# Ledger of designs, part 340: peptides against a protein of PDB entry 7BDX

Target 1, 212 residues: chain A of PDB entry 7BDX
Amino acid sequence: EMGAAACTLLWGVSSSEEVVKAILGGDKALKFFSITGQTMESFVKSLDGDVQELDSDESQFVFALAGIVTNVAAIACGREFLVNSSRVLLDTILQLLGDLKPGQCTKLKVLMLMSLYNVSINLKGLKYISESPGFIPLLWWLLSDPDAEVCLHVLRLVQSVVLEPEVFSKSASEFRSSLPLQRILAMSKSRNPRLQTAAQELLEDLRTLEHN

## One batch from the design tools (peptide; made by RFdiffusion4, then SolubleMPNN)

Design b2_p30_6_s2 (from b2_p30_6, 17 letters changed)
Fold by OpenDDE base, seed 4:
Structure b2_p30_6_s2 (fold): chain B 212 residues (1-212), chain C 212 residues (1-212), chain A 30 residues (1-30)
Amino acid sequence: as target 1 above (212 residues)
Amino acid sequence: as target 1 above (212 residues)
Amino acid sequence: SSLEKEINELLDKSIKGMEEYLEKQKEKEE
């Protein structure tokens, strides 16, 4: 309980840029983010298909951890830190997103996807994520999620790749062949206006890049 | 491990006034400080005379909790919050300081004493602490500690009482009769210059208040 | 373009599959 409470407070205050700088300016940042990845991995491995109550202290703790990573990645120095010094955490997040079934741990997926999106704001982060083994198959897997919010954040991550010509040019052929374009088109017809817009924008961006 | 790491980061960032305000501005502050007291109490009760390794994750976690309380109490709004809304935590800290033997958990004692001192900057906090049952016997017990840093922070807490006429007048007779003046005099001869100065200043303050 | 056609054909197949999936999920929530 206390760990979850402390982590939740840390998540809340990490929304401040100054707090992120303070976290990273300390000698404990590396250890914290290393253990963060391990803790998140242990949680996902413990799920064994059982719907662990989303309201458990353990779930709340892991959500707070994912939230902290997201908030750290929202700041330029935080992105630089994660991409330079905490790549194992990024690899873990990618792995966990692959290990989770569609509809499983939706809130955690959203937070992890938000963290990856924030990391992708840094060109080095975008390159690292997009060049990760199995990244495109992972996007396909994640776009199979029944949750509109998960799909929205996947689309945003895909868009960050597509909008960077230097990155997209390397994988353009694989993206075009392996993206579930049909799923994205289905999302462009969604009743969820945010999902609909994101899917439509991504489809337009993909079309524009075919004519160039 | 992760809980201790998160709590340690929260401790570090809580040195900022803005972070303290953010902690207290949330709906989770009350729960956090309630669990903090319980966690600290559970730790002290688990010690059963065994020298639990000061370097354990559990010890580090409790130290971080005590540090957070100290940092919260360093801020005016934090003192007000603790005195108004978290009195159980203050009672717990006083109790734990009584339960710990001389020389036991010295670092924790220092942090707890620092937190009480910070609370005592608020007149309402000073009144609450000084009017707590067994407060003067507790000071006597704490001044028996072989650690100079523990004794220093006890002397500072005593001085905060002595320097407030409204508070000291109520207990002046008990303070004069029950304070271990011989121990304080011994501290005024300490080789530790900080302890020496604090003991000398307190003895001078006590003498000044006898002539009025 | 040939790719727009292929995208549209792939979209039509996937929409049908996703609509069926979404309908089945709605039937489970009812």
Scores: peptide ipSAE 0.011, ipTM 0.738, DockQ to the pose 0.021; fails the geometry check
Fold by OpenDDE base, seed 5:
Structure b2_p30_6_s2 (fold): chain B 212 residues (1-212), chain C 212 residues (1-212), chain A 30 residues (1-30)
Amino acid sequence: as target 1 above (212 residues)
Amino acid sequence: as target 1 above (212 residues)
Amino acid sequence: SSLEKEINELLDKSIKGMEEYLEKQKEKEE
């Protein structure tokens, strides 16, 4: 209980850039983010058995951890820190997104996807994520999610790749062949206006890049 | 482990006034400080058995909690919050300081005494602490500690009482009769310059108040 | 860049929105 409460407060205050700088300026940041990945991994591995109550202290704790990573990644120095010093955490997030089934732990997926999107704002982060083994298959897996919010954040991450020529040029053929274009087209017809717009924009971006 | 790491980071960042305001501005602050007291109490109650390794995750966690309380109490709005909304935590700190034997958990005692001193900067906080049942006997107990740093922080707290006429006038007779003046005099001859100075100043303050 | 600042502001808003979403979902599950 107390750990979840402390971590939740740390999540809330990490919405401030100055707090992110303070977190990263300490000698404990590396250890914290190392243990964060392990803790998140342990939580996801525990789900295949007992339906962990989403309201458990453990769930709240892991949500707070994912939130902290997201807030850190929202700041330029935080992105640099994650890409330079916490790559294992990024690898863990990618792995966990792959291990979670469609419809499973939707809220956690959204937070992890938001963190990856934030990291993707940095070209080095975008390169690291997009060059990760199984990244494109992972996008297919994640786009199969029934949750519109999960799909929205996946589309945003895909858009970050597509809009960066240095990244997209290396994987363009694989992206074109391995993106579920029919699924994205279905999302462009969604009643969810955010999902609809994101899917339309991505399809337009992809079409523009086919003609160039 | 992760809880201790998160709490330790929260402690570090709570050195900022803006972070303290952010902690207190959330709806989770009351719950956090409620559980904090319970957690600290559970830790102290666990000590009478196994020599908890001072380097344990649990010890680090409790130190971080005490540090957070200290940092919150360093800020005006934090003192107001503690005195208005977390009196049970203050009562817990006073109780734990009484339950700990001389030489036991010195570092924790110092942090808790620092928090009480910070609260004592507010007249309402000082009144609350000094009017607590057994406060003066507690000072005697704490001044029996062999640790110079513990004794220093006790003397600082006593000085906060002595320097406030509204508080000292109510308890002046009890303070004069129940302070270990011989022990304080011995501290005024300490090789520790900080302890020596604090004890001398307090003895001078007490003498000045006897002549008035 | 101006773009990075705008993205960061949008991200901060998105994160806050997610916190509020998670909080509202907890309130519904209680």
Scores: peptide ipSAE 0.008, ipTM 0.738, DockQ to the pose 0.026; fails the geometry check
Fold by OpenDDE base, seed 1:
Structure b2_p30_6_s2 (fold): chain B 212 residues (1-212), chain C 212 residues (1-212), chain A 30 residues (1-30)
Amino acid sequence: as target 1 above (212 residues)
Amino acid sequence: as target 1 above (212 residues)
Amino acid sequence: SSLEKEINELLDKSIKGMEEYLEKQKEKEE
């Protein structure tokens, strides 16, 4: 319980850029983010396919960790730190997103996807994520989630790749063939207006890039 | 390990007044400080009189908690919060200082004494601490510590009481009779210049108040 | 940047949404 409470407070205060700078300016940041990845990995491995109740101290602890990573990635210096010094954490997040089944740990997936989106604002981070082995198959897996919010954040991550010509040009053929375009089209007809708009925009962006 | 790492980061960033305001401005502060007291109490109860190695994750966790309390108490709004909403934590700190033997958990005692000193800057906090049952016997116990830094912070806390006429007038007779004046006099001859000066100043303040 | 503002708004919504979710779960257990 106390660990979860401390991490939750750290998550809340990490919404400040000055707090992120203070976290990263210390000699303990590397250790913290290394153990963060290990802790998140240990949690996901403990799920044995069961729907863990989101109310456990362990679940709250991992949510707070994912929230801290997201807040750090929201700041320019935080993105630079993650891309340069915490690549193992990024690999862990990608792995965990692959290990979780559709509908499993929905809120954790949303937080992890938000962190990856924030990292993708850095061109070096976007390259690192998009060049990861199995990235496009992972997008297909994540877009099969029944949760509209998971799907929305996956679409936003795909948009980050599509909107960067230097990245998209390398994988354009694989994106066109291996993205679940039918699923994205179904999402463009969703009753969720945010999901509908994001899917529609992505389809428009993809069409524009087909004609160029 | 991860809990200790998170608390250590929270401790580091809590040196900022803005971070203390952010911690206290949330709905989670009350729960955090309640569990903090319980966690510190559980740790001290686990010592069974053995010299716990200061390098354990548990020890580092409790040090970080005590450090957070100290940093919160260093800020005006933090003192007001502790005095108004976290009196149980103050009671816990006083209890733990009594439960620990001379030479036991020296660094923890220093952090706890620093927090009490910071709380004593608030007149309501000073009244609350000094009117606590067994406060003067506790000072005698703490001044028997072989550590010069523990003794220094006890002397500073005593000075806070002596320098406040509204508080000292109520307990002046008990302070004069029950303070270990011979121990304080021995400290005024210490080779430690900080301890020597603090003991000398306290003896001068006590003499000045005897003549009034 | 407009993007940082949007990210911060999303983070604030995520934090609030998680807190509200956890509160609603506690209310169901009580």
Scores: peptide ipSAE 0.007, ipTM 0.731, DockQ to the pose 0.029
Fold by OpenDDE base, seed 3:
Structure b2_p30_6_s2 (fold): chain B 212 residues (1-212), chain C 212 residues (1-212), chain A 30 residues (1-30)
Amino acid sequence: as target 1 above (212 residues)
Amino acid sequence: as target 1 above (212 residues)
Amino acid sequence: SSLEKEINELLDKSIKGMEEYLEKQKEKEE
């Protein structure tokens, strides 16, 4: 309980750039983000048996941790820190997104995907994520999620890759062959306007890059 | 481990007035400070048997909690919140200071005394603390501590009471009769210049108030 | 850059959107 409450408050205040700078300017940041990855991994591994109630203190704690990572990644210095000093955390987030089944831990997936999207704003972060082993299969797996928010944030991450020529040129063939284009096309017909727009824009961007 | 790390970061960033305002402006503040008191109480109750290693994750966690309370009480809106909405936490801190033996949990005592001193800057807080049952016996007990920092912060808290006529006039007889004046006089001869000065000033203030 | 600001605004919206999403899911489970 107390850990979840403290972490939730830390999540809330981490929405400030000054707070992110204060977190990262301290000597404790590296330890904190190391334990964050371990804690998130331990939580996801515990899910295989018991339907942890989404409202459990553990769930709230892990959501707050994922929220803190997202808020840190929203700031330029936070992105720099994550891609330079906390790559293991990025690897953990990618792994956990692969370990979770479609429809499982929807909220956590959205936060993790938001954090990866924020990291992708940094070219070094985008390179690190997109060059990670199994990244394209992971996108395929995540786009199979029944949740529209999960799919939306996956599409945004895919768009980050597609809009960066230095990254997309290396993986263009793999993206074209391994992306579930039919699924993205189905999303472009969604009643959810955000999902529809994101899918349509991505399809337009992919088509533009096929003609070049 | 993770709870202690998160709480330690929250403690660090709570040194900012803007962060304190953000913590208190949220709907989660009441819950957080309620659990804080319970957690601190649970920790102190657990000390009766096992010498909890001062460096344990639990100790670090509780130190961070006490640090957060201290930082909140350093800000005007934080003092207002504590004295209006978290009196149970103040009662808990007073109780825990009474339950701890001389020389036991020195660092925690210092943080708790700093928090009470910060609260005492608010006249309502000073009234609430000084009118608490057993406050004067608690001061006597705490002034028996062998630690100079504990004694220094107790003397500062006593000075807060003595320098406020509205508070001191009500308890002047009890303060004069129940304060360990010989112990305070011994502290005025300390080699620690901070302790010496605080004890000397308090003795001068007490003498001035005896002649009125 | 102007792009970083726009992205940060989108991120702030996304974080708020997640809090709202989390609240709405709690309301549905009650």
Scores: peptide ipSAE 0.016, ipTM 0.745, DockQ to the pose 0.026; fails the geometry check

Design b2_p30_6_s3 (from b2_p30_6, 18 letters changed)
Fold by OpenDDE base, seed 2:
Structure b2_p30_6_s3 (fold): chain B 212 residues (1-212), chain C 212 residues (1-212), chain A 30 residues (1-30)
Amino acid sequence: as target 1 above (212 residues)
Amino acid sequence: as target 1 above (212 residues)
Amino acid sequence: SALEKEINELLDKSIEGMEERLEKIKKEKE
């Protein structure tokens, strides 16, 4: 209970750029983000297919941790820190996104995807994420999620790759062959307007790159 | 481990007034400080005379919680919040200071005393603390502590009472009769210059009030 | 739960902030 409450407060205040700078300016940031990755990993491993009650203190704690990572990644210095000094955490997030089943821990997936998206604003972060082993298969796996919000954030992450020619050119053939284009096309027909728009934009961007 | 790390980061960033305002501006502050009091109480009750390794995650966690309370109490709006909305936490801190044996959890005592001192900057807080049942006996108990830093912060708290005529006048007779003046006099001869000065100043203030 | 509501509010703020940043990045690339 107390851990979840404390971490939730830290999540809330980490929305401030000055707080992120204060977190990263301390000697504790490396240890904190290392333990964050380990804690998130331990939580996901403990799920063993059981729908842990989302209301558990443990779940709330892990959500807060993922939220902190997201807020840190929202700031330029935070992205630089994560890409330069906390790559293991990024690897952990990518791994956990692969380990979670479709429909499992949807809110956690959304936060983790948001953190990866924020990191992808940095070209070094985008390169690191997109060059991760199994990244494209992971996108396929995540786009199979029944949750529209998960799919939305996956589409945004894919769009970050597609909109960066230096990154997309290296993987263009694999992206074209391995992206579930039919699934993305189905999403472009979604009743969810945000999902529909994101899928439509991504398809347009992909088509534009095919003609170049 | 993770709880201690998260709470330690929250402690660090709570040194900022803006962070304190952010903590208190949320709907979570009441719950957080309620759980804080309960957690600190549970920790102290678990000590059952064993020197818990000060390096335990639990100890570090509770230190961080006490540090957060101290930082909140350092800010005017934080003092107002604690005095108006978190009196139970103040009661808990006073109780825990009584329950801890001399020499036990010295760092925690210091942080708790610092928080009470900060609260005492507010006249309402000073009145609340000083009118607490057993407050003067508690001061006697705490001044028996072998740790100079504990004693220093007790002396500062006593000085806050003595320097406020509206508060001291109500308890002047009990203070004069129940304060360990001989112990304070012994502290005025301490080799620790901070303790020596604080004890000397308090004795001078007490003498000045005796002649008025 | 109150905590679920809180998580949702923090999520919404994080999403909103991300959307604002996305719009800013899109405008900077135009």
Scores: peptide ipSAE 0.121, ipTM 0.802, DockQ to the pose 0.018; fails the geometry check
Fold by OpenDDE base, seed 3:
Structure b2_p30_6_s3 (fold): chain B 212 residues (1-212), chain C 212 residues (1-212), chain A 30 residues (1-30)
Amino acid sequence: as target 1 above (212 residues)
Amino acid sequence: as target 1 above (212 residues)
Amino acid sequence: SALEKEINELLDKSIEGMEERLEKIKKEKE
């Protein structure tokens, strides 16, 4: 309980750039993010048996950790730190996104996807994520999620890759062949306006790149 | 482990006034400080058996919590919050200072004493602390501590009371009779310059008030 | 729960910030 409360407060205050700088300026940042990845992994591995209620202290704790990572990744120095010093955490997030079933831990997936998206703002981060083994299969898996918010954040991450010529050129063939274009097209017809717009934009971006 | 790491980071960033305002501006502040008191109490109660190594995750966690309280109390709005909304936490800190034996958990005592001192900057806080049942016996007990830093912070807290006429006038007789003046005099001869100065100043303040 | 509400509020703020950054990235790549 106390850990979840402390992490939640830390999550809230980490929305500030100055707080992120303070977190990273300390000698404890490396240890914190190392344990963060392990804690998130341990939690996700424990879910295969008991549907832990979303409101458990453990779920709140992991949710707050994912939120902290997201807020750190929102800041330029935070992205640099994650890409340079916390690659294992990024690998863990990618793994956990693959290990979670469709509809499982939707809110956690959203935060993890947001963290990856924020990291993708950095070209080095985008390269690291997109070059990860199984990244494209992971996108396909995640785009099968019934949750519109999960799908939206996946589409945004895909768009980050597609809009970066240096990254997309290396994977263009695999992206075109392995993205579930029919699902993305179905999302472009969604009643959710955010999902609809994101899917439409991505399809337009993919079409323009096919003609080049 | 993760809880201790998160709390330690929160402690570090809580040195900022803006972070303290952010902590207190949320609906979670009350719950956080309620659980903080309970967690600190539970930890201290568990010490009666096993000399938990000072470097345990649990000790680090409680140390960080005490540090957060100290940093919150350093800010005007934080003092107001503690005195108005978290009196139970102040009661808990006073209790824990009484329950801990001389030389036991010295670092934690120092942080708790620092928090009380910071609260004492507020007249309402000073009144609340000084009017607490057994406050003067507690000062006597704490001034028996072999640690110079514990004694220093106790002397500072006593000085806060003595320098406030509205508070001291009510307890002047009890302070004069129940303070271990011989111990304070011994501290004024300490090789520790900070302890020596604090003890000397307090004795001078007490003498000036005896002649009025 | 009060906890769920705050988690949702923090999530919403994080989403909003991400959307703003996404829009900036799109404009920089145009």
Scores: peptide ipSAE 0.117, ipTM 0.808, DockQ to the pose 0.019; fails the geometry check
Fold by OpenDDE base, seed 1:
Structure b2_p30_6_s3 (fold): chain B 212 residues (1-212), chain C 212 residues (1-212), chain A 30 residues (1-30)
Amino acid sequence: as target 1 above (212 residues)
Amino acid sequence: as target 1 above (212 residues)
Amino acid sequence: SALEKEINELLDKSIEGMEERLEKIKKEKE
């Protein structure tokens, strides 16, 4: 319980840029983010296919960890740190997003996707994520999720790739052939207005780039 | 390990007043400080008279908790919060200082004494601590510690009581009769200059108040 | 649960911040 409480407080205060700078300015940041990845991995491995109750101390702890990573990645110096010094954590997040089944740990997926999106604001981070082995198959897997919020955050991550010509030019053929365009089209007809708009915008962006 | 790492980061960033305000501005502060006391108590009870190795994850976790309390108490709003909303934690710290043997958990004692000293900057906090049952016997117990830093922080706490006429007037007779004046006099001859100075100042303050 | 509410509030803040950043990035690329 105490670990979850401490981590939750750290998550809450990490919404401040000054707190993120303080976290990263210390000699302990490397160790913390290394163990963060290991802890998240251990949690996901412990699920053994069961839907863990959202209310466990372990679940709260892992949510707080993912939240901290998200808040760190929201800050320029935090993105720089993650991309330069914590690539293993990014690899772990990508791995865990692949290991989780559709509908499993929805809130954790949302936080992890938000962290990846925030990292993708950095061109070096975007390159690292998009060049990761199995990235496009992972997008296909994640876009099969029944949760609209998961799908929304995947669409935003895809849009980050599409809107960066330096990255998209290298993967354009693979994206065109391997993206689940029919699923994205179905999302553009969703009753969820946020999902609908994101899917429409992405389809428009993809069409514009196809004609160029 | 992860709990200790998270708590250590929270301790580090809590040196900022803005972080303390952020911790206390949330709805979670009450629960956090309640569980903090319980965790510290559980740790001290687990020592079973053995000198726990200073390097355990549990020890680091408890040190970080005590450090957070110290940093919160260093800020005006933090003192107000502790005195108004977390008196049970103050009771726990006083209890644990009594339960620990001389020479046992020296670093933890120092942090706990620093937290009490910081709380004592608030007149309401000083009243609460000094009116606690067994406070003067506790001072006698703590001043028997072989560690100079423990004794130094006890002397500072005693000085906070002595320098506040509204508090000291009620306890003056008990302080004069029950303080280990011979131990304080021995400390005034210590080779440790910080301890020597603090003991001399306290003896001078006590003499001045005896003649008034 | 109280915990679920707390997690949802923190998630909502994180989402809001992400949306604001996305909008800024879009405007900077235009």
Scores: peptide ipSAE 0.109, ipTM 0.805, DockQ to the pose 0.019
Fold by OpenDDE base, seed 5:
Structure b2_p30_6_s3 (fold): chain B 212 residues (1-212), chain C 212 residues (1-212), chain A 30 residues (1-30)
Amino acid sequence: as target 1 above (212 residues)
Amino acid sequence: as target 1 above (212 residues)
Amino acid sequence: SALEKEINELLDKSIEGMEERLEKIKKEKE
């Protein structure tokens, strides 16, 4: 209970850039983010297909941790810190996104995807994520999610890769071959306007890059 | 481990006024400070005379909680919040200071005393603390501590009471009769210059008030 | 639940902040 409450407060206040700087300016940041990854991993491993109650202190704690990572990654110094000093956490997030089944822990997936997207704003972060083993298969797996918000955040992450020529050129063939283009096309016809727009924009970007 | 790390980060960032405002601006503040009191109480009750390792995650967690309370009380809105909405926490801190033996959990005592001192900056807070049942006996108990830092912070709290005529006049007779003046006099001869000064100033203030 | 509501509010704030930053980055690349 107390841990969840403390983490939730830390999540809330981490929306401030100055708080992120304060978190990272301390000697405790490395340890915190190391333990964060381990805690998130332990939670996902404990799910064993059981619907963990979203209202559990453990769930709240893990959501808060994922939220903190997202908010840290939203700030330039936070992205730099994650990419340089917390790569294991990024690897953990990628792993957990792969371990979670379609429709499983949707809110947690959204937070983790948001964190990866925020990291992808940094070219070094984008390179690190996109060069991760199994990244493209992971995108395919995540695009199989029935949740529109999960799919939206996956499309945003893909768009970040596609919009960066230095990154996309390295994996262009694999992206073209391994992206579920028919699924993305179906998403471009979604009733969710955010998902529709993201899918349409990505399809346009991909078409433009096919002609170059 | 994760809880202690999160609370420690929250403690660190709570040194900022803006972070304190952010903590208090949320609907979670009441719950957080309620659980804080319960957690601190549970910790002190668990000590059963055993030297809990200062380096335990539990100890670190409780220190961080006490630190957060101290930092919140350092800010005007934080003092107002504690005095108006978290009186149970203040009662808990007073109780725990009474339950701890001389020399026991010195660092925790210092943090709790600092929090009470910060609350005492608010006249309403000072009134609340000083009118608490057993407050003066508690001061006598705390002044029996062998630790100079504990005694220093007790003297500072006493000075806050003595310097406020509206508060001191209500309890002047009890203060004069129940303060260990010989102990305070001995502290005025301490080799610790901070303790020496605080004891000397308090003795001067008390002498001045005897003549009025 | 109160917890769900709170998580959703924090999520929404995080999303809004991300969208604002996305727009800034998009404008910087133009």
Scores: peptide ipSAE 0.116, ipTM 0.807, DockQ to the pose 0.019; fails the geometry check

